# Peptides against a protein of PDB entry 3T7K: the designs that were tried, part 182

Target 1, 248 residues: chain A of PDB entry 3T7K
Amino acid sequence: KAEKILARFNELPNYDLKAVCTGCFHDGFNEVDIEILNQLGIKIFDNIKETDKLNCIFAPKILRTEKFLKSLSFEPLKFALKPEFIIDLLKQIHSKKDKLSQININLFDYEINGINESIISKTKLPTKVFERANIRCINLVNDIPGGVDTIGSVLKAHGIEKINVLRSKKCTFEDIIPNDVSKQENGGIFKYVLIVTKASQVKKFTKLINDRDKNETILIVEWNWCVESIFHLNVDFTSKKNVLYQKK

## One batch from the design tools (peptide; made by RFdiffusion4, then SolubleMPNN)

Design b2_p25_7_s1 (from b2_p25_7, 10 letters changed)
Fold by OpenDDE base, seed 1:
Structure b2_p25_7_s1 (fold): chain B 248 residues (1-248), chain A 25 residues (1-25)
Amino acid sequence: as target 1 above (248 residues)
Amino acid sequence: MEDLSLLSEEEKKEVLELLKKYDSL
């Protein structure tokens, strides 16, 4: 059926997209439209797997979903597109206007607002955002909204190697892991990096660390600090936004 | 089903509205 629909076009583009969707197309596509998209080099996946070599995301706008956050870790993310790309493409293809010899849809007209070429270019870097920031090991409180598994998965996609989950009420100093970056030469290294949710946790962890390791560097942030770092594909250590405690 | 666990309640509402919009197109 798709072949008959596409036969009216003299040339078919190959978009070479391996994509996931977030905030759109939750019910997927019918079999004919999937076949059409496949013939145009557009493959949509339900979930993110590293083996699929995903290079595209469809979303209406920047979202704080797991899929969107992880898409910024693609190697590279070639395109971040609004769902209107697919809608307009399929609409043009299904149009019975006999005079369409060519599909005239430009990917660049459908870019997600706020995902610019500067962001896309950073996904071509050989390192991940937290790797570049010399953050390899973090401490994460167990009561974080969204859950430690989902947050941990996003952080790992962006270069965090080890996530230590802290039982906020029961943890001791011995439960806190250092950020071991001994192999990286240049940059401000925080020995202890923690993601917390409450001011009481800041007070607790600062006391535990300072009582046992008084001269060490500490970075305590909110989840939003990580999100902002991901959205910019850069860690700004000069910003105090979403930083709860910093000791250099 | 899309995991919305990382979103605030306001953000969840927005995503659900967006999903409804694009599922109807």
Scores: peptide ipSAE 0.599, ipTM 0.948, DockQ to the pose 0.859
Fold by OpenDDE base, seed 3:
Order: C-alpha cells, then sequence, then structure tokens
Structure b2_p25_7_s1 (fold): chain B 248 residues (1-248), chain A 25 residues (1-25)
C-alpha cells in the first residue's frame, strides 16, 4: 500500500532519521504510515538502545522526560524536531490534490525551540557532559522523586559511571563514595558529589564528610542542576543555581 | 506508556495534554 502511495513522487528524500518520540505519538503510527516513513529513511523506535544509533528526537518542546534528557546524549544528536514534521510530511504524502512531483518539507523548519546548533555541536564531542566535568562517581539519595533507577539511567547516559544510592535516614560516612577521577583535564574536581532533595540531607552529609574527611572538596546539588547541565551540555561551576553546598 | 516519573505534577499534566493533542491527529 505504501509503495502505491509513494509511486506518485518522482524522487523521495532520504532523511536518515533514527528517532524516538516524547510528548507526542504515544499511540504510534498505523502500518502504512510506518512503511511510508521507513521508505523516507525515518525509523521510529519505542525505546532508547545504544545499538540503534539513534540520532533524532521528536518532541513538541523541551521536556524533562527520560527520553528527552537521554536524547541529548546521542552520538551525535543530529536533529531535534517538532512532531509537525511528521504530521506535515504524512499530510503531503496522503494529499490527492497536490500535483507535487516532489516532497517539499525541510526538516530545518521544524527544529525544537531552544535546541540550537550550539547544543547539537556539543553532542559531537568525544566526551559526555559529566565526563568533561570530571564527575564519574556520584551519591544519590534513595528518596529522590523520579526514582534512583530512572535518574541513574539518565546520568549514566551522560557519562557518570557509578551511582551510589544512599539510604538518607540510615547512611553513615562509610556509605559515601568518593568521585575517583585521576586526571584533571578541565575544571575543578570535587571529591564528593551528591544529589539530594532536602536541606536536612545537606546538613547531614556535610557534617559526615567534614567530620571524617576534613578539607575535602564537596559538591551537593539538586536534580535540577543535572537537568540544566544536560540541557546546556555544559556544567557551569561558576553558577550557584541548584547548588545547595559547595566547598572548593 | 511514557515514563513521566521525572516530571512534576504540573509538567505531567502538560505532557498528557500534548499527548492528547498529537494522538488526535
Amino acid sequence: as target 1 above (248 residues)
Amino acid sequence: MEDLSLLSEEEKKEVLELLKKYDSL
């Protein structure tokens, strides 16, 4: 059926998109439209897998979803597109009225607001955002909204190797892991990096660390610090935004 | 189902409305 629909076009574009969707197309596409998209070089996946070499995300706007956050870790993210790209494309293809010999849809017209070439260019870097920031091992409180598994998965996608989950009510100093980074290439190294949710946790962890490992560097942040770092694909250590405690 | 666990309640509502918008097309 798709072949018959596409036969009216003299030339078909190859968009070369391997995409996931977030905030759109939850019900997916019918079999004909999937086949049409496939013939145009657009493959949509349900889930993110590294083996699929994903290079695109469809979303109506910047979202804080797992899929959106992980899409910024693609190698590279080539395109971040509004769902209207697919909608307009399929509309044009199914249109009987348009004697169009060619599909005239430019993907650059459908860029997600706020995902610019500067962001896209950073996805071409050989390192991940937290790797560049010398953050390899972090401590994460177990009572974090969103869950340690989902948050941990996002952080790992962005270059964090080890996530230590702290039982916030029961943890001791011995439960806190250091951020073991051997090479200072760019920026300051914090020996202890923690993601917390409450001021009481800041007080607890700062005391535990300072009492047992005095004069060490500590970074305690909110989840939003990680999100902002991901959205910018850069860690700004000069910013105090979403930083709860910092000792250099 | 899309994992909305990372979203605030307000953000979840927004995403659900967006999903409804694009699923109706």
Scores: peptide ipSAE 0.599, ipTM 0.949, DockQ to the pose 0.869
Fold by OpenDDE base, seed 2:
Structure b2_p25_7_s1 (fold): chain B 248 residues (1-248), chain A 25 residues (1-25)
Amino acid sequence: as target 1 above (248 residues)
Amino acid sequence: MEDLSLLSEEEKKEVLELLKKYDSL
């Protein structure tokens, strides 16, 4: 059926998209439309797997979903597109107007607002955002909204190698892991990096660390600090936004 | 089903409204 629909076009574009969707197309596509998209070089996947070499995301706007956050770790993310791309494309293809010899849909007209070429270009870098920031090992409180598994998965996608989950009420100094990175000459390295949810946790962890490992560098942040770093694909250590405690 | 666990209640509501919009097209 898809072949018969597409036969009216003299030439078909190959968009070369391997995509996931977030905030759109929850019910998926019918079999005919999936086949049409496949013939145009558009493959839509239900879940993110590294083996699929995903290069695209469809979303109405920037979202804080796991899929959206992880899409910024694609190698590279080639396109971040509004769902209207698919809608307009399928609408044009299903149109019975005899005079359409070509599909005239430009990907660049459907870019997600706020995902610019500067962000896209950073996905071509050989390193991940937290790797570039010398954040390799972090401590994460177990009571974080969203869960340690989902948050941990996002952080790992962005270059954090080790996530130590802290039982906030029961943890001691010995449970806190250092951010073990090789001293680079010019980069501020924090020995202890923690993601917390409450001011009481800041007070607890600062006391534990300062009492046992005096004069060491400490960074304590909210989850929003990580999200902002991901959305910009850059860690800004000069910003105090979402930083709860910093000792250099 | 989309995992909305990382979203605030307000953000969840917005995403659900967006999903309804695009599922109707």
Scores: peptide ipSAE 0.597, ipTM 0.948, DockQ to the pose 0.853
Fold by OpenDDE base, seed 4:
Structure b2_p25_7_s1 (fold): chain B 248 residues (1-248), chain A 25 residues (1-25)
Amino acid sequence: as target 1 above (248 residues)
Amino acid sequence: MEDLSLLSEEEKKEVLELLKKYDSL
């Protein structure tokens, strides 16, 4: 059926998109439309797998979903597109209007607002955002909204190698892991990096660390600090936004 | 099902509205 529909076009583009969707197309596509998209070089996946070499995200806007956050870790993310790209494309293809010799849809017209070429270019870097920031090992409180698995998965996608989950009420100093990064000469490495949710946790962890490992560098942040870092594909250590405690 | 666990309640509502919008198109 798809072949018959596409036969009216003299030339078909190959978009070469391997994509996931977030905030759109939850029910997926019908079999014909999937086949049409596949013939146009658009393959949509249900989930993110590294083996699929995903290069595209469809979303209405910047979202804080796992899929969106992870899409910024694609190598590279080639396109971040609004769902209207697919809608308009399929609409044009299904239109019975006369001999459209060509599909007239430009990918660049459908870019997600706020995902600019500067962001896209950073996805071509050989390193991940937290790797560049010298954050390899983090401590994460177990009571974090969103769950440690989902958050941990996002953080790992962005270059954090080790996630230590802290039982906030029961943890001791010995449960806190250092950020074991080889001292690069260039840039402040925090020995302890923690993601917390409450001011009480800040007080607890700062006390535990300062009592046992005095004068060490500490960074305690909210999840939003990580999100902002991901959205910018850059860690801004000069910003106090979403930083709960910092000791240099 | 899309994992909305990372979203605030307000953001969840927004995403659900967006999902409804694009599922109807």
Scores: peptide ipSAE 0.599, ipTM 0.948, DockQ to the pose 0.889

Design b2_p25_7_s2 (from b2_p25_7, 9 letters changed)
Fold by OpenDDE base, seed 4:
Structure b2_p25_7_s2 (fold): chain B 248 residues (1-248), chain A 25 residues (1-25)
Amino acid sequence: as target 1 above (248 residues)
Amino acid sequence: MENLSLLSEEEREEVLELLKKYDSL
């Protein structure tokens, strides 16, 4: 059926998109539209897998979803597009207007607001955002909204290798892991990096660390610090935004 | 089902409305 629909076009674009969707197309596409999209080089996947070499995300705007946050870790993210790209494309293809010899849809017109070329270019870097920031090992409180698995998965996608989950009420100093990064001379390396949710946790962890490992560097942040770092594909250590405690 | 666990309640509601919008098109 798709072939018959597409036969009216003399030339078909190959968009070469391997995409996931977030905040749109929850019910997916019908079989004909999937086939049409596939013939145009648009493959939509339900889940993010590294093996699929995903290069695109469809979303109506910047979202704090797992998929959106992980899409910024694609190698590279080629396109971040509004769902209207697919909608308009399919509308044009299903249109019976005889005069359309070509598909006249420019994907560049459908970029997600706030995902600019500067962001896209950073996804071509050989390193991940937290890797560049010398954050390899983090401590994460177990009571974090969103769950440690989801948050951990996002953080790992962005270059954090080890996530230590802390039982916020029961943890001791021995449960806190250091950020084991080889001291590169020029980068502010924090020995202890923690993601927490409450001021009481800041007080607890700062006390535990300072009592046992005096004069060490500590970074305690909120999840929003990670999100902002991901959205910018850069860690700004000069910013106090979402930083709960910092000891250099 | 989309994992909305990372969203605030307000953000989750927004995403749900967006989903409804695009599922109706």
Scores: peptide ipSAE 0.632, ipTM 0.954, DockQ to the pose 0.888
Fold by OpenDDE base, seed 2:
Structure b2_p25_7_s2 (fold): chain B 248 residues (1-248), chain A 25 residues (1-25)
Amino acid sequence: as target 1 above (248 residues)
Amino acid sequence: MENLSLLSEEEREEVLELLKKYDSL
């Protein structure tokens, strides 16, 4: 069926997209449309797997979904596109207008607002955003909205190697792990990095650390600090936004 | 089903509206 529909075109583009969708196409596509997309070099996957070498995301806009956040860790992310690309493409293909010898849809016309070339270029870097920031081991409170598994998965995709989950009510100093990164001479490496949700947790962890390991560097942030760092593919240590406590 | 656990209630509602919009096309 798809072959018969596509036979009217003299040449078919190969878009070379391996994509996931977020905020669109929840019900998926019919078998004919999937085959059409496949013939055009567009493969849509239900889940993110590293083995699939994903290079594209479809979304209406920037979203804080797991899929969207993880898409910024693709190696590289080639395209972040609005779902209208697929809609317009399928509409042109199903159109009975006899005179369409070519599919005339440009990927660049469907870019997600706010995902620019600067962001795309950073996905080509050999390192992940938190790796570049010398954040490899973090402490995460167990009562974080969204859950430690989902948040942990996003953070790992972006270069955090070890996630230590802290039981906020029962944890002691011995439960807190250091960010074990070799001292670079010129970079403010934080020995303790924590993601927390409440001011009471800031007070608790700062006291525990300062009482037992005096004069060490501490960074305590909200989840939004991580999200902003991911959206920009850069950690801005000069910003106080979403930073709850910092000791240099 | 899409994992919306990282979204606020407001953001989740917006995503659900977007999903409805694009599933109807």
Scores: peptide ipSAE 0.629, ipTM 0.954, DockQ to the pose 0.884
Fold by OpenDDE base, seed 1:
Structure b2_p25_7_s2 (fold): chain B 248 residues (1-248), chain A 25 residues (1-25)
Amino acid sequence: as target 1 above (248 residues)
Amino acid sequence: MENLSLLSEEEREEVLELLKKYDSL
């Protein structure tokens, strides 16, 4: 069926997209449309797997979903596209207008607002955003909304090597792990990095650390600090936004 | 099913509306 539909075109583009969708196409596509997309070099996957070498995300806008956040860790993310790309493409292909010799759809017309070339270019870097920021080991409170597994998975995709889950009410100083980064010459390294949800946790962890390791550097942030860092593919240590406590 | 656990309630509602919009097209 797909071959018969596509036979009216003299030339078919090869878009070379390996994509996931978020905020769109939840019910997927029919078999004919999947085959059409496949013949155009567009493969849509249900889940993110590193082995699939994903290079594209379809979403209506910037979203704080696991898929969207992880898509910014693709190597590289080639395209972040609105779902209208697929809609218009399929609409053009299914159009009975005999006169279309070519598919005339430009990927660049469908870019997600806020995902610009500056963001795309950073996905070509050999390092991940938190790796570049010298953050390899973090402490995460167990009562974080969204769950430690999902948050942890996003953070790992972006270069966090070790996630230590803290039992907020029961943890002691010995439960807090240091950010073990070899001293690179030119970057301020925080010995303790923590993601917390409330002011009482800030008070607790600052006390525990300062009582036992008085002179060490501490960074305590909200989840939104991580999200903003991911959306910009850059950690801004000069910003106080979403920083709850900082000791340099 | 899409994992929406990272979203606020407001953001979750917005995503659900977006899903409804694009599933109807």
Scores: peptide ipSAE 0.632, ipTM 0.955, DockQ to the pose 0.861
Fold by OpenDDE base, seed 3:
Structure b2_p25_7_s2 (fold): chain B 248 residues (1-248), chain A 25 residues (1-25)
Amino acid sequence: as target 1 above (248 residues)
Amino acid sequence: MENLSLLSEEEREEVLELLKKYDSL
């Protein structure tokens, strides 16, 4: 059926997209449309797997979903597109009225607002955002909204290797792991990095660390600090936004 | 089902409305 529909076109584009969707197309596509998209070099996957070499995200806008945040870790993210790309493409293909010998859809007309070439270019870097920031090991409170597994998965996609989950009410100093990063010449390394949700946790962890490991560097942030770092594909250590405690 | 656990309630509601919009097209 798809072949018959596409036979009216003299030339078919190859978009070379391996994509996931977020905030759109939850019910997926019918079998004919999937086949049409496949013939145009558009493959849509349900889940993110490294083996699939994903290079595209479809979303109406920037979202704080797991899929969207992880898409910024693609190597590279080539395109971040609005779902209207697929909608308009399929409409054009199914149109019987248009004497179109060619598919006339430009990917660049469907870019997600706020995902610019500067962001795309950073996905071509050989390192991940937290790797560049010398954040390898973090401590995460167990009562974080969104869950430690989902948050941990996003952080790992962006270069954090080890996530230590802290039982916020019961943890001691011995439960806190150091950020074991060799001194690289070009960046402030924090020995202890923590993601917390409450001011009481800041007080607790700062006391525990300062009482047992005096004069060490500490970074305590909110989840939003991580999100902003991901959205910019850069950690700004000069910003105090979403930083709850910093000791350099 | 899409994992919406990272969203605030307001953001989750917005995403659910977006999903409804694009599932109907």
Scores: peptide ipSAE 0.631, ipTM 0.954, DockQ to the pose 0.890

Design b2_p25_7_s3 (from b2_p25_7, 12 letters changed)
Fold by OpenDDE base, seed 2:
Structure b2_p25_7_s3 (fold): chain B 248 residues (1-248), chain A 25 residues (1-25)
Amino acid sequence: as target 1 above (248 residues)
Amino acid sequence: MEDLSLLSEEEQKEVLKWLKEYDSL
């Protein structure tokens, strides 16, 4: 059926997109439209897997969803596009009135606002954002909104190797893991990195660490610090935004 | 299914509106 629909076009574009969707197309596409998109080099996947070599995301805007945050870890992310790209494409293809010999839709006209070329270019770097920041091992409180599994999955996609989950009410100093990064010459390393949700946790962890391991470097942040770092694909250690405690 | 657990309640409501709009097209 798709072949018959596409036969009216003399030339078909090959968009070479391997995409996931977030905040759009929850019900998916019908079989004919999937086949049409496939013939145009557009493959849509339900889930993110490294083996699929995903290079695109569809979303109405920048979102704080797991899929959107993980899409910024694609190698590379080629395109972040509005859903209107697919909508307009399918409308043109299904139109009976248009004697169009060619599909004339430019991907660049559908770019998501705020995902600029600078962000896209950073996805071509050989390292992930937290690797560049010398953050490999973190401590995460177990009562974090969104859950430790989802947050942990996002953080791992962006170069965090080890996530230690802390039971905030029961943990001791011995439960806190150090950020085991060899001092590279050019970067500040925090020995203890923690993601917390409450001021009481800041007081607890700063006391535990300072009482047992005096003069060590500590970074305590909110989840929003990680989100902002991901959206910019850069960690700004000069910013105090979403930083709850810092000891250099 | 879209995991909205990382979003605020307000952000979740906004995304749910977008989902409905694009599913109707």
Scores: peptide ipSAE 0.432, ipTM 0.917, DockQ to the pose 0.884
Fold by OpenDDE base, seed 1:
Structure b2_p25_7_s3 (fold): chain B 248 residues (1-248), chain A 25 residues (1-25)
Amino acid sequence: as target 1 above (248 residues)
Amino acid sequence: MEDLSLLSEEEQKEVLKWLKEYDSL
């Protein structure tokens, strides 16, 4: 059926998209539309797997979903597109107007607001955002909204190697792991990096660390600090936004 | 179903609105 629909076009574009969707197309596409999209070089996947070499995200806007946050770790992210790209494309293809010899849809007309060339260019870098920031090992409180698995998965996609989950009420100093980056000669490394949710946790962890490992560098942040770093594909250590405690 | 657990309640409502809008097209 798809072949018959597409036969009216003299030439078909190859968009070369391997995409996931977030905030759109939850029910997926019918078999005919999937076949049409496939013939146009558009493959839509349900989940993110490294083996699929995903290069595209469909979303109505910048979202804080796991899929969107992970899409910024694609190697590279080629396109972040609004769902209207697919809608307009399929609409043009299904149109019975005999006079369309070519598909006239430009990907650049459907870019998600706020995902600019500067962000896209950073996805071509050989390193991940937290890797560039010398953050390899972090401590994460177990009572974080969204769950340690989802948050941990996003952080790992962005270059965190080890996530230590802290039982906030029961943890001791010995449960806190250092950010071991011994192979990097560059200064400005925080020995302890923690993601917390409450002021009481800041007080607890600062005391535990300062009492046992005096004069060490500490960074305690909110989840929003990580999100902002991901959205910019850059860690700004000069910003105090979403930083709860910092000791240099 | 998409995991919206990382979103605030307000953000979840917005995403759910978008999902419904695009699924109706």
Scores: peptide ipSAE 0.438, ipTM 0.918, DockQ to the pose 0.893
Fold by OpenDDE base, seed 5:
Structure b2_p25_7_s3 (fold): chain B 248 residues (1-248), chain A 25 residues (1-25)
Amino acid sequence: as target 1 above (248 residues)
Amino acid sequence: MEDLSLLSEEEQKEVLKWLKEYDSL
């Protein structure tokens, strides 16, 4: 069926998209439309797997979903597109107008607002955002909204190698792991990095660390600090936004 | 199923609105 529908076009584009969707197309596509999209070089996946070499995200806007946050870790993310790309494409293809010699849909007309070439270019870097920031081992409180598994999965996609889950009410100093990164001479490395949800946790962890390891560097942040770092594909250590405690 | 657990209640409502809008096409 798809071949007959596409036969009316003299030339078909190859968009070369391997995509996931977030905030759109939850019910997926019918078999004919999937086949049409496949013939145009558009493959949509249900889940993110590294083996699929995903290069595209469909979303109405920048979202704080797991899929959207992880899409910024693609190698590279080539396109972040609005769902209207697929809608307009399929609408044009299913149109009964006999005289369409070509599909006139440009990917660049459907870019998600706020995902610019500067962001896209950073996804071509050989390192991940937290790796570049010398953050490889973190402590995460167990009572974090969204859950440690989802948050941990996003953080790992962005270069955090080890996530230590802290039982906020029961943890001791011995439960806190150091950020074990080789001292690069020129970069501020925090020995202890923690993601917390409450001011009481800041007081607890700062006391535990300072009582046992008095002269060490500490960074305590909110989840929003990580999200902002991901959305910019850069860690700004000069910003105090979403930083709860910092000791250099 | 999309995990909306990372979103605020307001953001969840917005995403659910978008899902309905694009699934109706």
Scores: peptide ipSAE 0.438, ipTM 0.918, DockQ to the pose 0.883
Fold by OpenDDE base, seed 3:
Structure b2_p25_7_s3 (fold): chain B 248 residues (1-248), chain A 25 residues (1-25)
Amino acid sequence: as target 1 above (248 residues)
Amino acid sequence: MEDLSLLSEEEQKEVLKWLKEYDSL
């Protein structure tokens, strides 16, 4: 069926998209539309797997979903597109009225607001955002909204190698892991990095660390600090936004 | 099923509205 629909076009574009969707197309596509998209070089996957070499995300805007956050770790992310790209494309293809010899849909007209070339260019870097920031090992409280598995998966996609889950009510100093990074010349290295949810946790962890390792560097942040770092593909250590405690 | 667990309640409501809008097209 798809071949018969596409036969009216003299030339078909090859978009070379391997994509996931978030905040759109939850019910998927019918078999004919999937086949049409495949013939145009558009493959949509249900889940993110490294083996699929994903290069695209469809979303109505910047979202805080696992899929959107992980898409910024693609190597590279080529396109972040609004779902209207697919809608307009399929609409043009199914239209009987336009004797269009060619599909006239430009990918660049459908860019997600706030995902610019500066962001896309950073996805071509050989390192991940937290790797560049000298953050390799973090401590994460177990009561974090969204769950430690989902958050941990996003952080790992962005270069965190080790995630230590802290039982916020039961943890001791011995349960807190150091950020084991070699002193690189360019950038502040924090010995202890923690993601927390409550002011009481800040008080607890600062006391535990300062009582045992008085002169060590500490960074305690909210999850939003990680999200903003991901959205910019850069860690701004000069910003106090979403930083709950910092000792240099 | 999309995991919305990382979203605020307000963000979840917004995404659910968009999902309905795109499913109706």
Scores: peptide ipSAE 0.432, ipTM 0.916, DockQ to the pose 0.832

